# Peptides against a protein of PDB entry 3PUK, part 70

Target 1, 227 residues: chain A of PDB entry 3PUK
Amino acid sequence: ERGLKSVVWRKIKTAVFDDCRKEGEWKIMLLDEFTTKLLSSCCKMTDLLEEGITVIENIYKNREPVRQMKALYFISPTPKSVDCFLRDFGSKSEKKYKAAYIYFTDFCPDSLFNKIKASCSKSIRRCKEINISFIPQESQVYTLDVPDAFYYCYSPDPSNASRKEVVMEAMAEQIVTVCATLDENPGVRYKSKPLDNASKLAQLVEKKLEDYYKIDEKGLIKGKTQS

## One batch from the design tools (peptide; aimed at target 1 K11 C108)

Design b2_p30_7_s1 (made by RFdiffusion4, then SolubleMPNN; from b2_p30_7, 13 letters changed)
Fold by OpenDDE base, seed 2:
Structure b2_p30_7_s1 (fold): chain B 227 residues (1-227), chain A 30 residues (1-30)
Amino acid sequence: as target 1 above (227 residues)
Amino acid sequence: EVKELVVGEVKFDPETGKVTDITVRIEKLE
Protein backbone atom coordinates (compact mmCIF):
# COMPACT_ATOMS: atom_id res chain seq x y z
CA GLU B 1 0.00 0.00 0.00
CA ARG B 2 2.97 2.24 0.49
CA GLY B 3 5.59 3.00 -2.09
CA LEU B 4 6.03 4.78 -5.38
CA LYS B 5 4.07 2.27 -7.43
CA SER B 6 1.03 2.55 -5.20
CA VAL B 7 1.25 6.32 -5.04
CA VAL B 8 1.47 6.59 -8.82
CA TRP B 9 -1.44 4.23 -9.36
CA ARG B 10 -3.61 6.09 -6.89
CA LYS B 11 -2.85 9.37 -8.62
CA ILE B 12 -3.66 7.94 -12.05
CA LYS B 13 -6.86 6.40 -10.74
CA THR B 14 -7.98 9.70 -9.23
CA ALA B 15 -6.75 12.10 -11.89
CA VAL B 16 -7.60 10.05 -14.98
CA PHE B 17 -10.04 7.23 -14.46
CA ASP B 18 -12.24 8.77 -11.78
CA ASP B 19 -12.28 12.03 -13.72
CA CYS B 20 -13.81 10.55 -16.86
CA ARG B 21 -15.79 7.76 -15.26
CA LYS B 22 -19.34 7.18 -16.41
CA GLU B 23 -21.47 4.37 -15.09
CA GLY B 24 -21.78 1.51 -17.53
CA GLU B 25 -19.49 3.13 -20.07
CA TRP B 26 -16.46 1.39 -21.51
CA LYS B 27 -13.63 3.22 -23.20
CA ILE B 28 -10.77 2.41 -25.47
CA MET B 29 -7.50 3.61 -24.03
CA LEU B 30 -4.70 4.88 -26.24
CA LEU B 31 -1.16 4.76 -24.90
CA ASP B 32 2.19 5.87 -26.21
CA GLU B 33 5.60 4.45 -25.43
CA PHE B 34 6.00 6.20 -22.10
CA THR B 35 2.52 5.63 -20.72
CA THR B 36 2.73 1.97 -21.70
CA LYS B 37 5.78 1.67 -19.48
CA LEU B 38 4.18 3.76 -16.78
CA LEU B 39 1.02 1.69 -16.48
CA SER B 40 2.98 -1.54 -16.75
CA SER B 41 5.00 -0.42 -13.76
CA CYS B 42 2.08 0.27 -11.43
CA CYS B 43 -0.99 -1.71 -12.48
CA LYS B 44 -2.37 -4.86 -14.07
CA MET B 45 -4.78 -5.34 -16.91
CA THR B 46 -7.42 -6.38 -14.39
CA ASP B 47 -7.04 -3.01 -12.71
CA LEU B 48 -7.69 -1.24 -15.99
CA LEU B 49 -10.75 -3.35 -16.65
CA GLU B 50 -12.12 -2.33 -13.28
CA GLU B 51 -11.65 1.28 -14.34
CA GLY B 52 -13.78 0.83 -17.44
CA ILE B 53 -11.12 0.17 -20.04
CA THR B 54 -12.09 -2.55 -22.47
CA VAL B 55 -9.22 -2.33 -24.94
CA ILE B 56 -5.76 -0.84 -24.89
CA GLU B 57 -4.27 0.37 -28.15
CA ASN B 58 -0.93 1.81 -29.12
CA ILE B 59 -1.42 5.34 -30.42
CA TYR B 60 1.42 4.98 -32.92
CA LYS B 61 -0.12 2.00 -34.69
CA ASN B 62 -2.74 2.02 -37.36
CA ARG B 63 -6.04 1.17 -35.75
CA GLU B 64 -9.49 0.33 -36.97
CA PRO B 65 -12.17 2.88 -36.18
CA VAL B 66 -14.54 2.15 -33.32
CA ARG B 67 -16.83 5.09 -33.87
CA GLN B 68 -19.40 4.16 -31.24
CA MET B 69 -16.89 4.19 -28.39
CA LYS B 70 -15.16 7.04 -26.62
CA ALA B 71 -11.40 7.01 -26.36
CA LEU B 72 -9.20 7.81 -23.41
CA TYR B 73 -5.86 9.17 -24.53
CA PHE B 74 -3.25 8.84 -21.83
CA ILE B 75 -0.20 10.18 -23.60
CA SER B 76 2.90 12.30 -23.30
CA PRO B 77 2.73 15.86 -24.62
CA THR B 78 5.06 15.19 -27.55
CA PRO B 79 4.66 16.16 -31.20
CA LYS B 80 4.61 12.49 -32.15
CA SER B 81 1.80 11.51 -29.80
CA VAL B 82 -0.18 14.65 -30.54
CA ASP B 83 0.15 14.07 -34.27
CA CYS B 84 -1.23 10.57 -33.84
CA PHE B 85 -4.16 11.96 -31.90
CA LEU B 86 -4.78 14.54 -34.59
CA ARG B 87 -4.91 11.80 -37.21
CA ASP B 88 -7.68 10.18 -35.19
CA PHE B 89 -9.79 13.32 -34.81
CA GLY B 90 -8.44 15.87 -37.27
CA SER B 91 -10.61 17.49 -39.90
CA LYS B 92 -8.63 15.83 -42.68
CA SER B 93 -9.78 12.35 -41.71
CA GLU B 94 -12.80 10.61 -40.34
CA LYS B 95 -12.95 10.37 -36.58
CA LYS B 96 -11.87 6.99 -35.29
CA TYR B 97 -13.82 7.27 -32.04
CA LYS B 98 -16.96 8.94 -30.72
CA ALA B 99 -15.10 11.41 -28.53
CA ALA B 100 -11.81 11.87 -26.72
CA TYR B 101 -10.62 12.33 -23.19
CA ILE B 102 -7.02 13.52 -23.17
CA TYR B 103 -4.74 13.24 -20.20
CA PHE B 104 -1.19 14.42 -20.68
CA THR B 105 1.54 13.11 -18.43
CA ASP B 106 3.08 16.57 -18.15
CA PHE B 107 2.75 20.17 -19.28
CA CYS B 108 1.55 20.46 -22.84
CA PRO B 109 3.21 23.31 -24.72
CA ASP B 110 0.89 26.00 -26.03
CA SER B 111 1.93 25.26 -29.58
CA LEU B 112 0.70 21.68 -29.31
CA PHE B 113 -2.40 22.64 -27.40
CA ASN B 114 -3.35 25.27 -29.94
CA LYS B 115 -2.84 22.77 -32.72
CA ILE B 116 -5.26 20.39 -31.02
CA LYS B 117 -7.75 23.14 -30.31
CA ALA B 118 -7.75 24.34 -33.89
CA SER B 119 -8.29 20.87 -35.32
CA CYS B 120 -10.59 18.87 -33.08
CA SER B 121 -11.78 20.83 -30.05
CA LYS B 122 -15.38 19.70 -30.58
CA SER B 123 -14.40 16.07 -30.08
CA ILE B 124 -12.57 16.61 -26.80
CA ARG B 125 -14.53 16.11 -23.59
CA ARG B 126 -11.60 16.48 -21.22
CA CYS B 127 -8.06 17.72 -21.50
CA LYS B 128 -5.87 17.67 -18.41
CA GLU B 129 -2.27 17.41 -17.33
CA ILE B 130 -1.54 14.99 -14.51
CA ASN B 131 2.20 15.59 -14.00
CA ILE B 132 3.71 12.10 -13.91
CA SER B 133 6.84 11.91 -16.03
CA PHE B 134 8.76 9.20 -14.20
CA ILE B 135 8.62 5.43 -13.89
CA PRO B 136 8.26 3.87 -10.44
CA GLN B 137 10.66 0.96 -10.81
CA GLU B 138 10.40 -0.13 -7.19
CA SER B 139 8.75 0.99 -3.98
CA GLN B 140 11.52 3.50 -3.40
CA VAL B 141 13.17 3.75 -6.83
CA TYR B 142 12.17 5.81 -9.86
CA THR B 143 13.74 6.32 -13.26
CA LEU B 144 13.63 9.19 -15.72
CA ASP B 145 13.62 8.97 -19.48
CA VAL B 146 16.31 11.38 -20.58
CA PRO B 147 18.22 10.07 -23.56
CA ASP B 148 21.96 10.68 -23.57
CA ALA B 149 21.86 12.43 -20.22
CA PHE B 150 25.27 11.15 -19.23
CA TYR B 151 26.85 12.02 -22.54
CA TYR B 152 25.71 15.62 -22.65
CA CYS B 153 26.11 16.35 -18.96
CA TYR B 154 29.72 15.27 -18.97
CA SER B 155 30.71 16.24 -22.50
CA PRO B 156 33.85 18.34 -22.65
CA ASP B 157 32.83 19.66 -26.05
CA PRO B 158 31.49 23.22 -25.80
CA SER B 159 29.39 22.63 -28.89
CA ASN B 160 27.17 20.41 -26.76
CA ALA B 161 26.29 23.23 -24.36
CA SER B 162 22.85 23.77 -25.83
CA ARG B 163 22.05 20.06 -25.71
CA LYS B 164 23.26 19.91 -22.14
CA GLU B 165 20.79 22.62 -21.26
CA VAL B 166 17.96 20.70 -22.91
CA VAL B 167 18.88 17.57 -20.97
CA MET B 168 19.04 19.48 -17.71
CA GLU B 169 15.67 21.06 -18.39
CA ALA B 170 14.12 17.68 -19.11
CA MET B 171 15.51 16.16 -15.93
CA ALA B 172 14.29 19.09 -13.87
CA GLU B 173 10.79 18.87 -15.32
CA GLN B 174 10.55 15.18 -14.60
CA ILE B 175 11.96 15.54 -11.08
CA VAL B 176 9.26 18.08 -10.32
CA THR B 177 6.63 15.50 -11.24
CA VAL B 178 8.13 13.18 -8.63
CA CYS B 179 7.70 15.89 -6.04
CA ALA B 180 4.21 16.70 -7.24
CA THR B 181 3.16 13.06 -7.15
CA LEU B 182 4.44 12.73 -3.61
CA ASP B 183 2.88 16.08 -2.70
CA GLU B 184 6.27 17.41 -1.68
CA ASN B 185 7.89 20.80 -2.09
CA PRO B 186 11.38 20.05 -0.90
CA GLY B 187 14.30 22.26 -0.28
CA VAL B 188 16.78 21.45 -2.99
CA ARG B 189 20.32 20.57 -1.97
CA TYR B 190 23.28 19.56 -4.05
CA LYS B 191 26.84 18.43 -3.58
CA SER B 192 29.37 20.60 -5.32
CA LYS B 193 31.61 18.72 -7.72
CA PRO B 194 34.16 19.84 -10.28
CA LEU B 195 31.33 20.37 -12.73
CA ASP B 196 28.46 22.72 -12.01
CA ASN B 197 25.87 20.24 -13.24
CA ALA B 198 24.40 19.69 -9.80
CA SER B 199 24.08 23.40 -9.16
CA LYS B 200 22.45 24.04 -12.50
CA LEU B 201 20.00 21.19 -12.06
CA ALA B 202 19.16 22.35 -8.56
CA GLN B 203 18.38 25.84 -9.81
CA LEU B 204 16.14 24.49 -12.54
CA VAL B 205 14.27 22.24 -10.12
CA GLU B 206 13.75 25.07 -7.66
CA LYS B 207 12.39 27.36 -10.32
CA LYS B 208 10.06 24.75 -11.73
CA LEU B 209 8.80 23.80 -8.29
CA GLU B 210 7.93 27.41 -7.64
CA ASP B 211 6.12 27.67 -10.94
CA TYR B 212 4.23 24.45 -10.38
CA TYR B 213 2.90 25.31 -6.96
CA LYS B 214 2.06 28.89 -7.94
CA ILE B 215 -0.28 27.78 -10.70
CA ASP B 216 -1.70 24.58 -9.28
CA GLU B 217 -5.40 23.82 -9.60
CA LYS B 218 -6.05 24.78 -6.02
CA GLY B 219 -4.44 28.16 -6.47
CA LEU B 220 -2.42 27.61 -3.33
CA ILE B 221 1.25 28.04 -2.70
CA LYS B 222 2.47 25.07 -0.75
CA GLY B 223 5.20 25.71 1.77
CA LYS B 224 8.49 23.91 1.80
CA THR B 225 8.42 20.37 3.13
CA GLN B 226 11.13 18.48 4.98
CA SER B 227 12.53 16.35 2.23
CA GLU A 1 20.98 -2.24 -24.32
CA VAL A 2 20.76 0.55 -21.79
CA LYS A 3 24.15 2.03 -21.02
CA GLU A 4 23.01 4.80 -18.72
CA LEU A 5 20.10 5.46 -16.44
CA VAL A 6 18.76 8.50 -14.67
CA VAL A 7 17.65 6.99 -11.40
CA GLY A 8 16.34 8.33 -8.15
CA GLU A 9 15.37 7.14 -4.72
CA VAL A 10 12.64 8.16 -2.33
CA LYS A 11 13.06 7.45 1.35
CA PHE A 12 10.10 7.14 3.66
CA ASP A 13 9.82 7.23 7.40
CA PRO A 14 8.80 3.69 8.28
CA GLU A 15 6.52 4.81 11.08
CA THR A 16 4.77 7.78 9.52
CA GLY A 17 5.20 7.06 5.82
CA LYS A 18 6.39 10.60 5.31
CA VAL A 19 9.00 11.29 2.66
CA THR A 20 12.33 12.05 4.24
CA ASP A 21 14.59 12.27 1.21
CA ILE A 22 14.47 12.41 -2.58
CA THR A 23 17.61 11.82 -4.63
CA VAL A 24 18.52 11.67 -8.30
CA ARG A 25 21.65 10.57 -10.13
CA ILE A 26 22.89 9.42 -13.48
CA GLU A 27 24.23 5.90 -13.40
CA LYS A 28 26.52 4.46 -15.96
CA LEU A 29 25.60 0.84 -16.37
CA GLU A 30 28.36 -1.70 -16.86
Scores: peptide ipSAE 0.397, ipTM 0.860, DockQ to the pose 0.858
OpenDDE base, seeds 1, 3, 4, 5: peptide ipSAE 0.376, 0.394, 0.371, 0.390; ipTM 0.833, 0.864, 0.853, 0.859; seed 5 fails the geometry check

Design b2_p30_7_s2 (made by RFdiffusion4, then SolubleMPNN; from b2_p30_7, 14 letters changed)
Fold by OpenDDE base, seed 3:
Structure b2_p30_7_s2 (fold): chain B 227 residues (1-227), chain A 30 residues (1-30)
Amino acid sequence: as target 1 above (227 residues)
Amino acid sequence: EVKELVVGKVLFDPETGEVTDITVEIKKEV
């Protein structure tokens, strides 16, 4: 199928599971709040079993060590998720798993990345970013998780200006991951309103698209599509 | 309960399956 769910699953399969696949090896997969929703939206447990995942665990919960197995962390690049990872591997004597593969859903800030490197570098076999920060709800529908987006975007209160900017940046970043997942670099269009929110968001998206597609993972320049 | 959602659509060409439009909308539901 050509729907969003299938596209997202295919990307995850290629970027995550195929990347860390080892014949005959089973892994424990650790998920956070976002990736739980993400995988639930685009795959079944049977699909994960086929990809060599034996058990799925919530990264936020207390978990018993399984020291003989490697762990696949599919998580968002948040302080909370990273801190949970560090708890699993931060102590030399108390590693919960044999080794870790880390796949972030989006860009991991250098501060978090450096924190991981400083504490757990020897335990990490992979660390990659896959750029999916949306949920495919249906074949043609996606959702973004941007709290209070409506409130801040449509608030006439000047005191909300800074939060409005943060919200718009978050939306723009997540929208770019939609484009990236679809392998699209569209021209951005908008209809202006009195608050000019559409124009501002469009500019942010356009800028971020330009940055993203300037040099791809293979070092190639990508052109714009006619979307 | 008031729910706020950021919802988008991806439109495809019915013949080719190519993406024609990507939309974003902020919705408020009561």
Scores: peptide ipSAE 0.413, ipTM 0.866, DockQ to the pose 0.867
OpenDDE base, seeds 1, 2, 4, 5: peptide ipSAE 0.402, 0.394, 0.382, 0.397; ipTM 0.860, 0.863, 0.858, 0.855

Design b2_p30_7_s3 (made by RFdiffusion4, then SolubleMPNN; from b2_p30_7, 13 letters changed)
Fold by OpenDDE base, seed 2:
Parts: sequence; structure tokens; C-alpha cells
Structure b2_p30_7_s3 (fold): chain B 227 residues (1-227), chain A 30 residues (1-30)
Amino acid sequence: as target 1 above (227 residues)
Amino acid sequence: EVIELVVGKVEFDPETGKVTNITVDLKRLE
């Protein structure tokens, strides 16, 4: 009940499904690789049916149009996922669905958002960011999938320094979404051998948490919890 | 297949239910 899986599901239910709910309406849901894993980790197909989802499809695959139904896009704000969405609703081809509800797992860059607005804004009924960029692996265990994280973090090659920084920033941002989802501002601990990487990542997370909790959605400041 | 993941734990205060700490670790999983 208090576990990560339950918390994540409740947030998705509230932020996504309840947000676009319409009585008697069924939607097709489009998922990418990350959101497929995310939903698989915290809900069952029966749960999705209860939320008005009739069919789940992979956004990366070619799909037949269902023009009479609205589509719920629960996707990552990546160029690949956005491009697939644009193929469904862009001016280059006929719309695959009646309309779209878009929920991004994380912050969508302006460049991608502008592309969407320029080509298919009229087809979009909702566009929101829900700020979940982790997988609730267990009740108290989360995982992040950051490509090449291990390689860049432990690379002895100085030429990888810039990429290492980018990867660490990405990891830190995703870790903050764990805290945000829990609505907590905890202490940060890195479980690793005494490496500078561990300390640096922890510092990045702490800094981002401070920025995030300067003011929350309710206009309140959330202090650090006591250990 | 080796999967590179960041794995962490969330620590709860058993009395209050509040999260006290979040941990982070880099792991390679097969």
C-alpha cells in the first residue's frame, strides 16, 4: 500500500487516467519502451481496462488506423517517440486516431514541443508531464535505465568527461522523480565504493531536490525529512 | 545480455511512514 509500485500506480491513475476520463469512452493507449516497462511494473491489464483502455499498442510499430477512437499517448519525451506520434497526427499523413491525449513521463524539451505544436496542435486534447522517470522494481527498490551510464561513469578516458557529466545529470534528474512521486525530500545516499562519482551524483541529486522543493505544486516548501 | 542500471532503495520511517533516505548504486545485471 505504501510501496513504490502502489504509489506509482496511484499517481498514474490520478495524473493520466483520471485526467482524461470521459464517461463511456474507450481509448487506445500508445506506449513506448519505457512506459511499457513502467506500467508492467505497477499494474495489470485488468487495471487498464478499468481505466477505459481497450487496446494497448507499441508506438514504434506500424499500426492500423482506428479513426473513430481517441488515443492516449503515454510516452517518454524522446525524439523517437515524438516522431512516431507525429507520424500518427502530422500533416504528412492521415490521422490514425480521432484525437490525442499526450502524457509525457518527464519534461518535454521545447524543441520537441514546438514540433508537435507546429504540425498537430489541433488534434491534441491534453498535453501534460507527469514526472515519473523510474521503474518501481520492488516495494522499496527503484531502477533507472540510463544508456551507457556505467561506461561513462567509470571511463578513464578524459575525452568522455563531458558525456559523463550529461549522464550524471540525467541520472540525478530521474532520481528526483522518485522523490517527487513519493512527495518526499529525503537524504541522499550513494551505495558504492569510495569513488568521486558517488559523491558527485549525490550532490547533484541534492541540488536538484533543493531546486524542486523551493516551491511545490501547492506553493509550499518541503523541508528535508529527519533521519 | 548485460543491462546497466541505476538501482536504489527507499528507506521508510516505520513510525511515521515518511521516507528518510534514498540510496543510489550503479549495477550491471545479467
Scores: peptide ipSAE 0.451, ipTM 0.862, DockQ to the pose 0.647
OpenDDE base, seeds 1, 3, 4, 5: peptide ipSAE 0.427, 0.441, 0.412, 0.405; ipTM 0.846, 0.860, 0.838, 0.839

Design b2_p30_7_s4 (made by RFdiffusion4, then SolubleMPNN; from b2_p30_7, 14 letters changed)
Fold by OpenDDE base, seed 1:
Structure b2_p30_7_s4 (fold): chain B 227 residues (1-227), chain A 30 residues (1-30)
Amino acid sequence: as target 1 above (227 residues)
Amino acid sequence: EVVELVRGEVKFDPETGEVTDITVRIEKLE
């Protein structure tokens, strides 16, 4: 049915589970803090079992090798999560799993990608970005993970100006994933407040939407959605 | 304790199921 939770789950099912599905094969799934919250918000363990996941493990934890099984890494493109992956498949130690499928929730920076490519490329069967960087809290409510957003956006201290830009950039990026997940390219509106935060954020979102929808996954230009 | 949230809403057309509105706000909760 309709709703953010179902939309997100359908996208994950299609982009992640269907993408790496092998008949009769079970996988171990590795999650980080964000993807744990994400999956908890839109599916049940029974759903994951149906998708061929036998065990879910926290990527941050020290885990015993299961060398006969392939691993599905559904993780955020952060240094912490990537470092944990590198520990599992890096050249410094014996690999923990038979092979890896990596699905990043968002754009993976080149610096992180290069680290993976340099040390673990032979172990990776798939590596994709699925662009879901929000939590569907309810059928019509989502939340973003932007620490100290309020503090920096509304700080009167000019020394926080640089950090404010970083925070707003992060928000804009995550907002775009909402639109992308919903297959929407909306016009952006804002109410002007004493602070120019709304205008700035709107500009960032508009620019990022334009960039994202220049060419869709099918190589087509996506038109503007009527707002 | 103050809790900060970046929260958004998505509205759907009840008849068509199409998205009608997407909002986002930064909230400070006491």
Scores: peptide ipSAE 0.416, ipTM 0.849, DockQ to the pose 0.813
OpenDDE base, seeds 2, 3, 4, 5: peptide ipSAE 0.407, 0.408, 0.411, 0.409; ipTM 0.846, 0.846, 0.847, 0.847

Design b2_p30_8 (made by RFdiffusion4)
Pose (drawn by RFdiffusion4):
Structure b2_p30_8 (pose): chain A 227 residues (1-227), chain P 30 residues (1-30)
Amino acid sequence: as target 1 above (227 residues)
Amino acid sequence: EEEEEEEEEEEEEEEEEEEEWEELEEKKEE
């Protein structure tokens, strides 16, 4: 099947689980709020065992160290989600697991990355960015994770316009991971209609996905595709 | 002999880790 959640599942399995899957052994997977909703969206937790995951736990709440099991961190590049990882490795009195495998849902900010590039420890065996920043609500419908996006798009023009841009970029980069997951580099068009916001956004997506496929690293897609 | 084999394995793991970090940094710089 080619359901939207089937496509995303095919990406998580190959880009995350298979990428650190050691045939004979199992791992503990850690999730933040987003990745929980993402995984619960495209599979049952039963399917995870077959993929090398014996236990899934919330990265937020404190956990008991299992120094003989390797950890699979499947998290967003969020300050909260990342500060929690640094609690397990490096500073201080650490560690909590035998090894660390970090998979960011989206591009990791240099600011956050540096905070883990230091307290690295020989543990962090891998740090990848898989670019999946959306929820496959239905086999043909997707939703983003841009909190309070509606309000900060149609609010007046007061003080909280600076956050409108933050929301506008968050939508743009997040939409780009939808195209990348579908291995599509589509042309961009907007409606040029009420308030003309689709124009500002259409430009951000166009610019960002040009920069994106200048780096992919999957090498499957470059230049505009038939979409 | 067993200790020398373990030290060679640790050095190979450290080189792999450093290569993966450099690849990630180059990707962000691009």

Design b2_p30_8_s1 (made by RFdiffusion4, then SolubleMPNN; from b2_p30_8, 13 letters changed)
Fold by OpenDDE base, seed 2:
Structure b2_p30_8_s1 (fold): chain B 227 residues (1-227), chain A 30 residues (1-30)
Amino acid sequence: as target 1 above (227 residues)
Amino acid sequence: EEEKEKEEKEKEEEKKIEEELKKLEEKRKK
């Protein structure tokens, strides 16, 4: 079995590093909270050096301009991360780097995308969405990046019901992303508990898996695999 | 001559950027 970490690294290498690689060129890589955890889970600093990354910087921190170098932004499509990017390139006088290569971990909302396009288009050499929203822990184990998932899913407070649905939807989406990354269509299994969260999540996952494999651009309807 | 070459390279880069954004927009509309 190929370890999930290896699969994730291969995806990032192909979708991000190989896509923007230029021989003899070094880049500064900007990470946010999620992508810092993601890369830390599946690679070493030496691996990033081999991919032409000279230094890693946190997008949320104040950084000194390095105007001669291009920047690789590997970030989540969040208002916080996007706003940090916009501050780096929002004006000609404020440009921290020579140019930007942007790779989002997920679909970037139109509002954020339009904001980027309106203010920073001339600085962007690449902009792609790579669809990776999970953190591999072990060979087949991963952590979902869904804030407060446990709290909302197990809260007895009825006021959290709407938030619980949003959280479960996000978890289901990330599980589908794992399956897509592994090129697997698992048979979903669960044990029902009193709150039936596992059953609801399983149903959401199954529905989203069906939708994903129906829409798969490769037209490959894959049967259920053992996982 | 060197300035003209620099301007041409900048124009080529600008065209590439516009093409890349256009491709992304087309993918997003699908």
Scores: peptide ipSAE 0.159, ipTM 0.699, DockQ to the pose 0.314
OpenDDE base, seeds 1, 3, 4, 5: peptide ipSAE 0.136, 0.129, 0.139, 0.149; ipTM 0.686, 0.692, 0.698, 0.699; seed 4 fails the geometry check

Design b2_p30_8_s2 (made by RFdiffusion4, then SolubleMPNN; from b2_p30_8, 14 letters changed)
Fold by OpenDDE base, seed 1:
Structure b2_p30_8_s2 (fold): chain B 227 residues (1-227), chain A 30 residues (1-30)
Amino acid sequence: as target 1 above (227 residues)
Amino acid sequence: EEEEEKKKKEEEELKKQEEEFKKLEEKRKK
């Protein structure tokens, strides 16, 4: 089991994250139903943070525009997922993100590919097909619902500083909730890259994790799982 | 000057990416 999960993760890391990686750049990742299950089966939120993902959003949900951020679409080549992508970039005036990186889990049919090309080609920085058609293990899907979080975290406007703190707090609470639900104390290894925001989020998560595990009277000090 | 250099770099990156998308299309036609 652990072997298959590691193989799938390594494939995703090489084919998706390493392919679009830019030093110091964070991305929003958009997932569909299949890729949500896939990533949940083979990685943790901490792994995604290490790969430069700030947040995961469901492609089917109505999402607020974050026009300064690039989006990583890791989706299945289905009409539903493609139509959701097209809604994000179909209009020049209504682009939800700065640019798109698209990675399909399988071969994209010509009909869907041509539809993307015709409407959104100028917004797409990368489009690749990877061959990942299976989920190694069924895992619990956690939905982080912090819709307003992302706009304020990356706002260059100093007037949003208070809103940024509220958003960082909400994100930290959601991460702690996921960790608590997984019964895992992830050693939060944040690479101190110069983005003040990632370091602040890390500190908030660490503090909240410490508070959570101090309050958990069930004395199972499960030792630091060396991940 | 720094803003113009930043815009020029962004435009060059965009052009490189458009070329990669065309390469993918060419691979699909084979």
Scores: peptide ipSAE 0.161, ipTM 0.716, DockQ to the pose 0.015
OpenDDE base, seeds 2, 3, 4, 5: peptide ipSAE 0.166, 0.140, 0.160, 0.160; ipTM 0.724, 0.689, 0.718, 0.704; seed 2 fails the geometry check

Design b2_p30_8_s3 (made by RFdiffusion4, then SolubleMPNN; from b2_p30_8, 15 letters changed)
Fold by OpenDDE base, seed 1:
Structure b2_p30_8_s3 (fold): chain B 227 residues (1-227), chain A 30 residues (1-30)
Amino acid sequence: as target 1 above (227 residues)
Amino acid sequence: EEKKKKEEEEKKLEEEIKKELEKLEEKRKK
C-alpha cells in the first residue's frame, strides 16, 4: 500500500475527476509547476487517461487553441497560474478551449477570485478549492510547498522574523491540510518553554487543528490518533 | 542557478509525461 500517495490520488480522483467527469467526454488538463509534481508523485499517465484526460499541458507555455475541447485546470492559486488561465479565456474571440473547469490546490485569495469572476465567468463551468498543498514522498512522508522555509526558519537575522512567522503559518496550514486529507487528528506535543521553531510550529498546528475539527461539516470531533 | 535547475527539472518532467502520452496513443491506435 502506498499510504499517503494513494490517499492523495483518491482525493484528487474524487474531488477533481469525478466532479467534472462526463461520459464519453475527453478533456485537456492544464497543470502548473506544483500540480505537475503532485500528480507525478501519486499517479501515472495511464491513470489520467482512465479519468478522461487526453492531453496534459503546462499552463505557463504558449499553447495552440483546441476550441472543441473542454479544459481541466488543476493549478495552484498563484498570480502566475491565474494570469495564464486568464489569457486563455480573457478574450471571447481568442478562447483557447470550449470551457474551463478550474480546481485550485488551496484557498484562492479573493483578489484572484474576483479577477477570474470579472473576466472569465461565462467560460467557467466549475471553480473549486480542493486543499492539497503538499507532495507525498512515502507512505507517511510528505514535503511542504513553502518557499524558502528552511532559510527563513533558521535565519539568525532578526530582520527575517516577520517573514519567518508567515512561513511558519503557511507550514502549519499545510500540515492541517495533510491531516484533513488523511482524516487524522494527530497528537501534538511541544515544549511550552523555551519556544523554539518546532514548538511554535506545533502550537500553530494544534490551534489550526482545533479550529478545523470544530467547524467540520459532520460535527464529528475525531479522537487523537495514536502515532 | 537554482531557477535554471528547477526549469530544467520541470522541462524533464513535461517531456516524460509527453512520452508516456505518446506511447498510450500508439497503443490505442493498435
Scores: peptide ipSAE 0.019, ipTM 0.391, DockQ to the pose 0.014
OpenDDE base, seeds 2, 3, 4, 5: peptide ipSAE 0.023, 0.021, 0.018, 0.027; ipTM 0.380, 0.390, 0.377, 0.406; seeds 2, 3, 4, 5 fail the geometry check

Design b2_p30_8_s4 (made by RFdiffusion4, then SolubleMPNN; from b2_p30_8, 13 letters changed)
Fold by OpenDDE base, seed 5:
Structure b2_p30_8_s4 (fold): chain B 227 residues (1-227), chain A 30 residues (1-30)
Amino acid sequence: as target 1 above (227 residues)
Amino acid sequence: EEKEEKEKKEKEEEEKIKKEFEELEEKRKK
C-alpha cells in the first residue's frame, strides 16, 4: 500500500537532502503549496530533522530573517514561488538567509531561471530540477499537480481548446515522470467515457513513454511492466 | 581592521557562491 510513498521519499532523499547535506549543518527549508502536500504525503517531521532540517517555512509567508542559516528551497518552478524566493535574496533588500539551495520539482523555464540569475546569482549554491510533480496517494495511485486542469479539461468553451492541450501535455509529462521515478514502463489503461480526454491523455503518455525509454540516458529499452 | 576583514570575507564568500552558480548554469545549457 505504501510502495509509491516510499519511492517518492527515496527520490527526494537522494536528489535533495543527500545532494546538499553537510555534516553538522542545519538548514531552514522553504516549501510552497505543492511541496508541502508532497512531503506531508511521504514523510514526517522527524524524518526531516534526520536530514538536517531544523524548521519548515512557507515561502509565501512573510518570514523573519535568519541570516546565519542557509536555506533549502524545495519549490515548484512557478512565477509565484520564484518571486517569493527573489524577495528573500533581492539586491534591494537584506538577504533573509546566508545562502540558497534551490530544488525545483520540474523544469524551470528559461525566463524564470534568467530572472533568478540576474537578481540572486550571488546567493545560490545549488539550482537543480528533480522532476517530481506528483503526490503519492497509494501504492500505485498519485495526484497530478497541473494548475486548473479540471477547468480547462472540462470547459465547454472552445476558446480553451489550446489551453486544454497544454494541460494534457503537462499531465502526460508528469505521468512519464512517475514512470521514470518507479523505473517502470507501464501499459496505459483508461476509461474514455463520457469525454475523450482520457483517450487523448493516454496517447500522449504512450508517445512520451516511447520517447523516454528509447532515449533513456542508460540506453536501456525496457519492456512493458504491469502497474 | 576587523570591519575590513569582515567585508573581505563576505566578498570572498559572494565570489565563491557566484562561481558555483555559473558552473550550474553551464551544466544546465548542456
Scores: peptide ipSAE 0.117, ipTM 0.658, DockQ to the pose 0.151
OpenDDE base, seeds 1, 2, 3, 4: peptide ipSAE 0.087, 0.106, 0.102, 0.113; ipTM 0.642, 0.649, 0.655, 0.658; seed 4 fails the geometry check

